# Ledger of designs, part 152: peptides against a protein of PDB entry 2N1D

Target 1, 169 residues: chain A of PDB entry 2N1D
Amino acid sequence: EVKVKIPEELKPWLVDDWDLITRQKQLFYLPAKKNVDSILEDYANYKKSRGNTDNKEYAVNEVVAGIKEYFNVMLGTQLLYKFERPQYAEILADHPDAPMSQVYGAPHLLRLFVRIGAMLAYTPLDEKSLALLLNYLHDFLKYLAKNSATLFSASDYEVAPPEYHRKAV

## One batch from the design tools (peptide; made by RFdiffusion4, then SolubleMPNN)

Design b1_p27_8_s4 (from b1_p27_8, 10 letters changed)
Fold by OpenDDE base, seed 3:
Structure b1_p27_8_s4 (fold): chain B 169 residues (1-169), chain A 27 residues (1-27)
Amino acid sequence: as target 1 above (169 residues)
Amino acid sequence: KEEEEKLEKEFEEAKKALEESAKELLE
């Protein structure tokens, strides 16, 4: 199995995210103030602004595009806790054609990287290509860690009302 | 130029592979 290492700085956030939703019965505020599209765009711009003379700009754009597509495919079925499913259903009803990368934010994006390693094991990529991809994925995760103070906050969650609890069976 | 083209191809394949793997999981 391919392992994607989560930065130590972000591991506590995964725990807090789980606790906020599963134990404290809170929901991430949707649509996100800073959605996945915006986060990926900021990362790409950050990489470009560094003045890198290498042909890495194309690579960054492809990685960003790949992450976005993967997120949009995986969010609804693989990245949600049981308690979040009624919220997701409401989002789909209100915005059936909107990509979830425009709705959800950093916490859910981070959840993707918990799963992505196992999924990469099923890709036809050779070892060299896979290693290169992993390097860029880790670079992106490092970016998330560096900006974690602005991307991850308990204030982005709110207590679900009693009416929601009845739906979350 | 040759190395650049190779790198470009590898990332395009990676993008496609990610999407396909996700779809297969959902089937």
Scores: peptide ipSAE 0.028, ipTM 0.573, DockQ to the pose 0.028
Fold by OpenDDE base, seed 2:
Structure b1_p27_8_s4 (fold): chain B 169 residues (1-169), chain A 27 residues (1-27)
Amino acid sequence: as target 1 above (169 residues)
Amino acid sequence: KEEEEKLEKEFEEAKKALEESAKELLE
């Protein structure tokens, strides 16, 4: 089994995220003040500043691109709680040509890594290649953990209006 | 059934994206 380990620092956030939406009936404010594109860009720049200007820099860019595309494909169908569906529909109507990586933020990006392990199990990558990819994914997750104070906050959520609740039934 | 097919397609597209990224990573 391919297991993508979520840093211990971020595990409580997954619970809080779930609670805010499913129990407290709140929604993540969209468009995100810090969207997925920006988070990935900051990560890439962080890696570049650390002296990775050769093959490592190229590799980081490719990993970032892969994560972005994976997120954009999976967000609408795999990463949303039922309560978030009406909000997603509104986003699609208002921003039909915008990738979801420009709309959503860190909490939804983190949800992606809960699912990515199962997906990787079906890749044709050999053991060494998969291990290398996993190292980069874990490196990115560590970056998220280091910046968790700014990326994950309950203040980014708001109580859904009464009319929204009728749509979410 | 139609929704199931859509989910499968999107999953495959996501997998393809990561696979392409992985290939570039190994070059």
Scores: peptide ipSAE 0.045, ipTM 0.638, DockQ to the pose 0.029
Fold by OpenDDE base, seed 4:
Structure b1_p27_8_s4 (fold): chain B 169 residues (1-169), chain A 27 residues (1-27)
Amino acid sequence: as target 1 above (169 residues)
Amino acid sequence: KEEEEKLEKEFEEAKKALEESAKELLE
């Protein structure tokens, strides 16, 4: 199996995210104030500002594009807890043409990296390409950890209203 | 230029791998 290591700084957040939704019955505020598109854009700009060559800039753009596409495909089917399903249905009804990377934020993006390793194991990739991809995925995760104070906050969640609970049961 | 092209190809393949992995889960 392909191993994608989650930084130690972010592991507690995965637990908090799970607890906020499944136990405390809260929902992440949508649309996100800081959506996945903006997070990926900030990462790309951050990498470019560190004196990267043209080759490195191209590589970052490709990784960002790949993560975005992977997120948009995976969000609805793989990254949501059961309690979040009614909220997702409402988003699809109200914004059917909007990519989920413009709606959801950092917590859901982080969930992607919990699953991505196992999925990459089933995709035929040569050792060099896989190693290169893993290096950049880990680099992005380090970026998330570095900016975790601004990207991950319990204040971005709200208690679901009573009518929502009826739909979620 | 040769090294640049090689790197570009490797990242393109990596991008495709991510997309393909996601699509396989939907099938």
Scores: peptide ipSAE 0.028, ipTM 0.572, DockQ to the pose 0.028
Fold by OpenDDE base, seed 5:
Structure b1_p27_8_s4 (fold): chain B 169 residues (1-169), chain A 27 residues (1-27)
Amino acid sequence: as target 1 above (169 residues)
Amino acid sequence: KEEEEKLEKEFEEAKKALEESAKELLE
């Protein structure tokens, strides 16, 4: 398996996120105040502001595009806890043509990186390509960790109403 | 089985997206 290292700063959040949803029966407020698209855009701009070369900027943009697409593909089937399924169904009904990167936010994006390692293990990339990709993925995770105070907060979650509980049995 | 196939397709799409990103990094 390809190891994608989650920054130590973010590991506790993954636990909190899991606890909020599965134990406390809360839901992340959707649509997100800061959606995945915005987070990725901010990252790209951040990298550009650090004096990257044109080639470096291009690489960042491609990584961002890849993360976005990967997220949009994986969110519905791989990144949701069972308790979140009814909420997802509602989102699909209300926003049938919207990519999930425009709806969900940092917590769900972080969940992607928990799963990405296993996915990369089955991707036909040579060692050099894989190493480069991993470096950028880790760089992005570092960015998330740097901005964790604004991106990850329990206040972004809400107690699910009784009606929802009946749907999410 | 059908659900498994659907899930597999989604994984393949995700892998393809990452692969394309990696290839672009080498350009």
Scores: peptide ipSAE 0.054, ipTM 0.640, DockQ to the pose 0.029

## One batch from the design tools (peptide; made by RFdiffusion4, then SolubleMPNN)

Design b1_p28_1_s1 (from b1_p28_1, 12 letters changed)
Fold by OpenDDE base, seed 2:
Structure b1_p28_1_s1 (fold): chain B 169 residues (1-169), chain A 28 residues (1-28)
Amino acid sequence: as target 1 above (169 residues)
Amino acid sequence: SEAELAKKLIEAWKEALEKLKKLLEELE
């Protein structure tokens, strides 16, 4: 197994996210005000603004592209709590052609990194290349931690209406 | 299974992974 370390600053949020949905029966507001695509774009621009070489910039773009792809593949089946499934079904009906990276936001993106380590263990990358990839992933997670005050907030959630509860049971 | 899902993910990101691998080796 490949271990992806979640910054300590973000671990409490994972608990809060779980509590908001599973215990408090709230839903993350969709479509996200700041979606995964925009977060990844901001990260890429942040790295570019620091005067990286062309190769470093390209590497960041590839990492961003990979994260996006992983998110879009895994969101529906791997990253949702049971209570969120009716919401996801509605999103698919309302936005059939939109990738989920354009709909969901930071909390669900963070959930990806709880699961991605097991998936990376199956990649064809050699040990040193995988280590370098992990460095980029950890760098991104550090970026999320740095911007956690704006990316992770309970105010982005709302109480599910009674009609939703009937669908969720 | 996780293994099956991993294979799907690898296929989805295969080209990017190949490019990334090459770049990361050059940046080492």
Scores: peptide ipSAE 0.041, ipTM 0.613, DockQ to the pose 0.043
Fold by OpenDDE base, seed 3:
Structure b1_p28_1_s1 (fold): chain B 169 residues (1-169), chain A 28 residues (1-28)
Amino acid sequence: as target 1 above (169 residues)
Amino acid sequence: SEAELAKKLIEAWKEALEKLKKLLEELE
């Protein structure tokens, strides 16, 4: 497994996220007010505004593209808690042609980085390239941490209705 | 399995990975 370090300031949020869903039986409001696509776009624009070289800017674009693909592939099977599965099914039914990066938001994106390390171990990247990729991933995580006040909020969750509870049993 | 999922991820990101790999090498 490749180690992807989660910033310390985001670790408590992972716990809160889990608590909101699993213990408090809440659901993240979907479609997200700020979806994964927009978060990644903001990050890319942020990096480009920092005076990076063309190559670095292009690299950021590809990193963003990669993160998006990973998210879209992993969301349904790897990133959801049991309680969220009925919601996901409804989302698939209502938005069959939309990538999940356009539906879900920051909390689920952060969950990706808890799991992505194991997947990166199977990438065809050489050691040097993998190290550089990891640096970009950590840089992105740092960006999430820096913007955590706006990206992560319990107010983005809502209590699941009674009929949902019956489906989630 | 994680291995199978990883293969799926690689397939999904194949084009991006190729470009990224090249760009990352240039950043070295």
Scores: peptide ipSAE 0.048, ipTM 0.661, DockQ to the pose 0.044
Fold by OpenDDE base, seed 4:
Parts: C-alpha cells; structure tokens; sequence
Structure b1_p28_1_s1 (fold): chain B 169 residues (1-169), chain A 28 residues (1-28)
C-alpha cells in the first residue's frame, strides 16, 4: 500500500467526523456551504499566488483536476458511512447529473485521502512519478491543515430527522 | 527535469484515473 500521511492536525477531525455520523447520528448539511470544487479552486489560487513558475502552475491545475476526479469517482462507493447512504440516494435522485464535488465538502474530501493510498498502489505509475504525486498530495493536505478552522466544523452537521432513521440501517 | 517529470506524472495520472473510473463503473 502507498502511504499517504495525514497531518496530525487533521487526524482528530477524522475521528470527530466519524463520531458525528456513526454515534451521534448526524448528517453533513448538503449541499455544502463550501463544496469540494471551491476548496480545490482556493488551493490552486493560493499556490499561484506563491510565485510559482508557469510549469508549476500548470502542474497544480492538473493535480487539482485529478483530486476532483478521484473524489467524484470514489465518493458514492468508497467514502460514505452506512448511515449516510439514504442521504446520498436522495442527492442522486434530486441531482442526477451533478458531480459530487459540487455537493459535498471538506470532511468527505479529507476521507478521500484516507483511501487514496490503497488505490494509488495499483495504478500504472512508476516510482518517480508516484513520489512526485505524493508530494503534491501532501502539499494539499498541508493546505487543508492550515485552513482547518474554516473548513471543518461540527456546526456543518445536523441531527437526522426521525423519518431518516427509518430509512437508515 | 522537474517540468518533464511533471508532464509525465500528469499524463500517467490521467490514464490511471480513467482506468479506475471504468473499473468502478463496471462493478456498480
């Protein structure tokens, strides 16, 4: 398995996120006030403002595009807890053509990086390319950690209504 | 160079993403 290191600042949030959903039976409010698309856009703009060369700017854009695509592919099948499945089904019914990166936010994006390492281990990337990609991913995670106070909040969750509990396993 | 490696990475990652997407869609 490819090791993707989660910053220590974000590890407690993963636990809180899990607790809010599985133990407290809450749901992340959808659509997110700040969705994955906007987070990635902010990161790209942040990197561009740091004096990157043209080549580095291009690379950042492609990394952002890659993260977005991975998220959209993996969200429904890999990133949701069991309790969140009815909510996801409702989102699909209401917005069948909307990419999930426009619906979900930072907590679910962070979950991607817990799972992405295993997926990268089976991709056709040579050792040097994989190392560079990991550097990009770690740089993005560092950005999330720096902005964690504004990106991650328990106030973005709400208690699921009684009718939801009847649908959830 | 860094630029050359970046280009290679981007192209390889795009290919990997397409393969992953296809595999997941087939399993659904």
Amino acid sequence: as target 1 above (169 residues)
Amino acid sequence: SEAELAKKLIEAWKEALEKLKKLLEELE
Scores: peptide ipSAE 0.059, ipTM 0.625, DockQ to the pose 0.493
Fold by OpenDDE base, seed 1:
Structure b1_p28_1_s1 (fold): chain B 169 residues (1-169), chain A 28 residues (1-28)
Amino acid sequence: as target 1 above (169 residues)
Amino acid sequence: SEAELAKKLIEAWKEALEKLKKLLEELE
């Protein structure tokens, strides 16, 4: 397993996210006010505004594309708590052709980075390339931490209705 | 060079994504 270090600033949020869903039986409001696509776009623009070279700019675009693709592939089967599965089924019914990066937001994106390390173990990358990728991923996580006040909020969750509880058991 | 390494990483990651997709399909 490849270790992806989560910034200390974001670790408490992972606990809060887990608590909101599993203990308090709340759901993240969907579609997200700020979806994963928007977050990644903001990051890319942020990096480009810092005066990067052409090659660095291209690399950032590909990193963003990679993160987006990983998220869309993994969301439904790897990133959801059991309690969230009925909600996901409803989202698929309402938005059958939309990528989940256009529906979900920062909390679920952060969950990706908890799981992505194990998936990277299957990546055919040499040590130098893997190190470079990890640097980009950690840079993005640093960006999330820097903007955590606007990206992560308990107010984006709501109590699930009783009829939902029956579906979630 | 850094630029060359970046290009190699991008190419390898694309391949990795395809493998990841196949892996997840097998787990379902």
Scores: peptide ipSAE 0.043, ipTM 0.616, DockQ to the pose 0.515

Design b1_p28_1_s2 (from b1_p28_1, 14 letters changed)
Fold by OpenDDE base, seed 3:
Structure b1_p28_1_s2 (fold): chain B 169 residues (1-169), chain A 28 residues (1-28)
Amino acid sequence: as target 1 above (169 residues)
Amino acid sequence: KEKELAEELIKAWREALKKLKELLEKLK
């Protein structure tokens, strides 16, 4: 098993996220005010601002591209709680051609990193590639932690209407 | 199921990682 270590400061948010949706029956506001694409872009720009060369910039872009790809593939089938499934169906109907990275935001992106380790365990990545990937994933997670106050907020959730509850049974 | 999903993602990720690794090596 490949373990992606989540920063301690983000672990409570994972619990809050779960509680908001599963227990409090709230939904993350979609489309996200700050979607995954923008978060990843901000990260890339952040890395650029740290004095990286053009080559380092391109390397970061590849990491971002990879994260985006994993998110878009895994969101619908792996990252949603049961209560969120009707919402997802509505999103697909309204935005059939839009990648989910343009719709969902930070909370769902963070969920990816809870699951991605298991996915990596099934990949034939060599030791060097795996180490490199893990380093960047952890670096990105540190970025999320650093910006957690702006990226994660219960105010981004809203109480689902009664009609939604009937669909989410 | 997880294994299948991982296999679907491996192509894109390998390409990204390959490019990433190459770029990083150039910087060292």
Scores: peptide ipSAE 0.156, ipTM 0.692, DockQ to the pose 0.057
Fold by OpenDDE base, seed 4:
Structure b1_p28_1_s2 (fold): chain B 169 residues (1-169), chain A 28 residues (1-28)
Amino acid sequence: as target 1 above (169 residues)
Amino acid sequence: KEKELAEELIKAWREALKKLKELLEKLK
């Protein structure tokens, strides 16, 4: 079993996110004001600004690319609550060629790390490779925690219109 | 479903990790 530890600072947000969607029947405003692509870009720039060599910068880019790929593959089928499915269907219809990392934002990106551990358990990664990946994932999560005040806000959600409720649960 | 998704991503992550390991070793 692979365990990805979520920083304690971000655990309350996961609860708030769930509550906003499932209990309060709100939706995250799409397209996101700050999408996953921009968050990952900011992280990469943050790491590069720490005085890393060119080779270190390249390594960060590979990590970012990997996170982006996982997000785009898993968003539609693994990361959405039932109430969000009609919204996702509309996004697909309106933007069929756009990667979801350009549409969704920080809350959904954080959900990825709740699920990614189970995905890694099925990979043929050896212990050394898995440890390396986990180190980078945890480093990224620390970055999200440090910037949580600007990345996570209930004001990014809005009450779903009455017509939406008929399409949802 | 989870297993299927993991298999779809294996190749990409494996290549990424390989490159990461190589780069990190060169920096030591």
Scores: peptide ipSAE 0.116, ipTM 0.686, DockQ to the pose 0.039; fails the geometry check
Fold by OpenDDE base, seed 5:
Structure b1_p28_1_s2 (fold): chain B 169 residues (1-169), chain A 28 residues (1-28)
Amino acid sequence: as target 1 above (169 residues)
Amino acid sequence: KEKELAEELIKAWREALKKLKELLEKLK
């Protein structure tokens, strides 16, 4: 397993996210006010505004594209708690062609980084390439931590209705 | 050298995605 370190500022949020869903039986409001696509775009623009070289800018774009694709592939099978599965099924039924990066937001994106390390263990990346990738991933996580006050909020969750509880059994 | 590493990363990153998709498909 490849270790991806989560910033200390974001670890409490992972606990709060878990508590809201699993213990309080709430759901993240979908579609997200600020979806994964928007977050990644903001990050890319942030990096561009910092005066990066052309090569570094290109690398950031590729990393962002990869994060988006990994998220879209892994969301349904790897990132959801059991209680969230009916909601996901409803989203798929209503919007079968929509990528999940346009539906979900920061909390689920953060969950990706808890799991992505294990997936990277199956990659053909050499030590140097892996180190470079990890640097970008950690840089992105630092960006999330810096903007955590606006990206992560319990107000983005709501109590699931009784009808949903019947589906979640 | 940094450019070369970036190109290698891009290639490996795309291959990793392909491998991930294959792995997840097998888990179904």
Scores: peptide ipSAE 0.135, ipTM 0.699, DockQ to the pose 0.537
Fold by OpenDDE base, seed 1:
Structure b1_p28_1_s2 (fold): chain B 169 residues (1-169), chain A 28 residues (1-28)
Amino acid sequence: as target 1 above (169 residues)
Amino acid sequence: KEKELAEELIKAWREALKKLKELLEKLK
């Protein structure tokens, strides 16, 4: 398995996120106030503002595009807790043509990086390419950690209504 | 050399996404 290192600052959040959903029976407010698309865009702009070369900028754009695609593909089947499945179904009904990167936010994006390592193990990446990709992924995670105060908050979650509990498995 | 690395990354990343989609379809 390819190991993607999660910054120590964000590890406690993964626990809090799980607790809010699974134990406290809360749901992340959707659509997100700050969705995945905007987070990735902000990161790309941040990297550009740091005076990167054209080649580095191009690479960042491709990495961002890839992260977005991975998220959109994996969200519904790989990143949701059981309690969140009815909410996802409702989102699909309300936004049938919208990518999930426009609906979900930072907490679910962070969950991607917990799972992405296993997926990368099945890719035909050579050692050098994998190392380079991991460097960019880790750089992005550092960005999330740096902005964690604005991206991750328990106040973005709400207690699920009684009607939801009847639907939840 | 940096340009070559970037091109290799892009190619590998796109192939990785393709493989991921194939794997996810098999899991359904």
Scores: peptide ipSAE 0.131, ipTM 0.695, DockQ to the pose 0.637

Design b1_p28_1_s3 (from b1_p28_1, 13 letters changed)
Fold by OpenDDE base, seed 2:
Structure b1_p28_1_s3 (fold): chain B 169 residues (1-169), chain A 28 residues (1-28)
Amino acid sequence: as target 1 above (169 residues)
Amino acid sequence: SEAEEAKKLIEAWRTALEKLKKLLEELE
C-alpha cells in the first residue's frame, strides 16, 4: 500500500475524535461551522498567497478537487463510526442534494487520510506522479496541523440526546 | 456489496485525479 503520513501533531486528535464519539457518545455538530469545502478553499487561497507559479496553483486546485470528490464518495460508507450512522441518515434526509463536504468538517476530513493510502495504490498514477501527489497531500496535512487549534476542538461536539441513543441501538 | 463499494471508490478517485496526473507530469 501507499503510506500517507499523518503529522504527529494530529495523531492525538484522531484518538480524541474516536473517544468523543465511541466512548463519550457525542456527535460532531452538523452542519459544520467550518465545512470541508471551506477548509479546502482556505488552503488553496493560502497556497495562492504564497506566490506560487501558475502550474503549482493549478496543481493545488486539482488536489483540492480530488480530495473533495474522494471525501464525498467515502464519507457515508467508510469514514463514520457506527454511532454516527443515524446522524448521517438524518443529514441525507434533510439535505439530499448537498455534498457531504458542505456538511462535515475537519475531523471527518482527517479520517479520510487514514484510509486514502490503500486506495492510492490502485490509481493509474506512475511512481513519479504518485510521489508528487503524496507531496501535495502531505503539504495539505501540514496545513491542517498548523491550523489544528482552530480546526480540531472538542467544543465542536455535543452530547447525543436520549432519542438518538434509541436510534443507534 | 463491499466489493462494489470499493470499486466505486477506486473509480471515483481515479476520475478525480485524472487532471491532477496531467499537471503533475508537466511539473516534473
Scores: peptide ipSAE 0.125, ipTM 0.666, DockQ to the pose 0.057
Fold by OpenDDE base, seed 3:
Structure b1_p28_1_s3 (fold): chain B 169 residues (1-169), chain A 28 residues (1-28)
Amino acid sequence: as target 1 above (169 residues)
Amino acid sequence: SEAEEAKKLIEAWRTALEKLKKLLEELE
């Protein structure tokens, strides 16, 4: 299995995210005030402002594009807790053509990195390419950790109404 | 070189994504 290391600063948030949804029966408010597209754009701009070379900047853009695509492909089937599935179904019904990276936010994006390692293990990547990719993924995760105070907040969740509970059985 | 590394990264992503999509399609 390909190991993607989550920064220690973000591990407690993964627990809180799980607790908010599974135990406290809350839902992340959708559409996110800060969606995945925006987060990735901010990261790319951040890297650009650091004075990277043209080639490094181009590589960052490709990494961002890849993360976005992985998120959009995996969100519905791999990144949701059972309690969130009715919410996802409603989102799909209301916005069938919208990419989920425009709907969901930082918590679900972080969940991607918990799962992406296993997915990459089944892909035909050579050792050098995999190492390079992992370096960029870890760099992005470091960015998330640095900005965690603004990206991750329990205030972005709300208690699901009784009607939702009936759908989630 | 840096340019070569960028090319490898792009190819890696494309390969990985295509493989992932195929795997997910098989699960549907």
Scores: peptide ipSAE 0.126, ipTM 0.691, DockQ to the pose 0.732
Fold by OpenDDE base, seed 1:
Structure b1_p28_1_s3 (fold): chain B 169 residues (1-169), chain A 28 residues (1-28)
Amino acid sequence: as target 1 above (169 residues)
Amino acid sequence: SEAEEAKKLIEAWRTALEKLKKLLEELE
């Protein structure tokens, strides 16, 4: 298994996120006030503002595009807790043509990096290529940690109504 | 070189995405 190291600053949030959903029966408010697309765009702009060569800038764009695609592919089947399934179904009905990166936000994006390591293990990558990719993924995670105060908040969750509990698994 | 490193990253990333899509299709 390929190990993607989560910054220590963000590990407590993963626990809080899990607790809010599974124990407190809350839901992340959707659509997110700051969606995954916006977060990735901010990261790309951040990297560009720090001064990069043309090649490095292009590489960052490809990393961002890849993260977005991974998120959109994995969100519905890999990143949701069972309690969130009815909400996801409602989102699909309300936004049938919108990518989930335009609906969901930072908490679900962070969940991606908990799962992505196992998926990368099935990809035939040489050691050097894998190391390079991991370096960029870790760089992005460091960015999330740096901006965690504005990206992760329990106030973005709300208690699910009683009728939701009846249809939730 | 820096250019070669960037290309290697792009290729690795695209390969990973294609593999992921294939795996998810098999699971669904």
Scores: peptide ipSAE 0.141, ipTM 0.683, DockQ to the pose 0.725
Fold by OpenDDE base, seed 5:
Structure b1_p28_1_s3 (fold): chain B 169 residues (1-169), chain A 28 residues (1-28)
Amino acid sequence: as target 1 above (169 residues)
Amino acid sequence: SEAEEAKKLIEAWRTALEKLKKLLEELE
């Protein structure tokens, strides 16, 4: 199995995210105030502002595009806790053509990196290619860690209403 | 070179994504 290392700064957040949803029965407010598309765009702009070469800039854009696509493919089936499924169904019904990267935010994006390693293990990538991808993924995770104070907050969650609890059984 | 690295990344990333899509489709 391919191991994607989560920065130590973000590990406590994964626990808090899990607790907010599973134990406290809260939901992340949707649509996100800062969605995945915006986070990825900010990262790309951050990398460009640091004076990268044209080739490095191009590679970053491809990584961003890939992360977005992986997120959109995996969100519904791989990244949601059981309690979040009714909310997801409502989003699909109300916005059938909207990519989930425009709806969800940083917490769900971080969950992707917990799961993406296992998914990459099913692909016939050579060692050099895999190492290169992991380097870029870890660079992005480092960016999330540096900006964690603004990207991850319990105030982005709210207690699910009684009507929702009836749907979640 | 940086150009070769970028090309390698793009090819690996696209290959992985296509395989992932097929895998997830089979699990549905």
Scores: peptide ipSAE 0.164, ipTM 0.742, DockQ to the pose 0.778

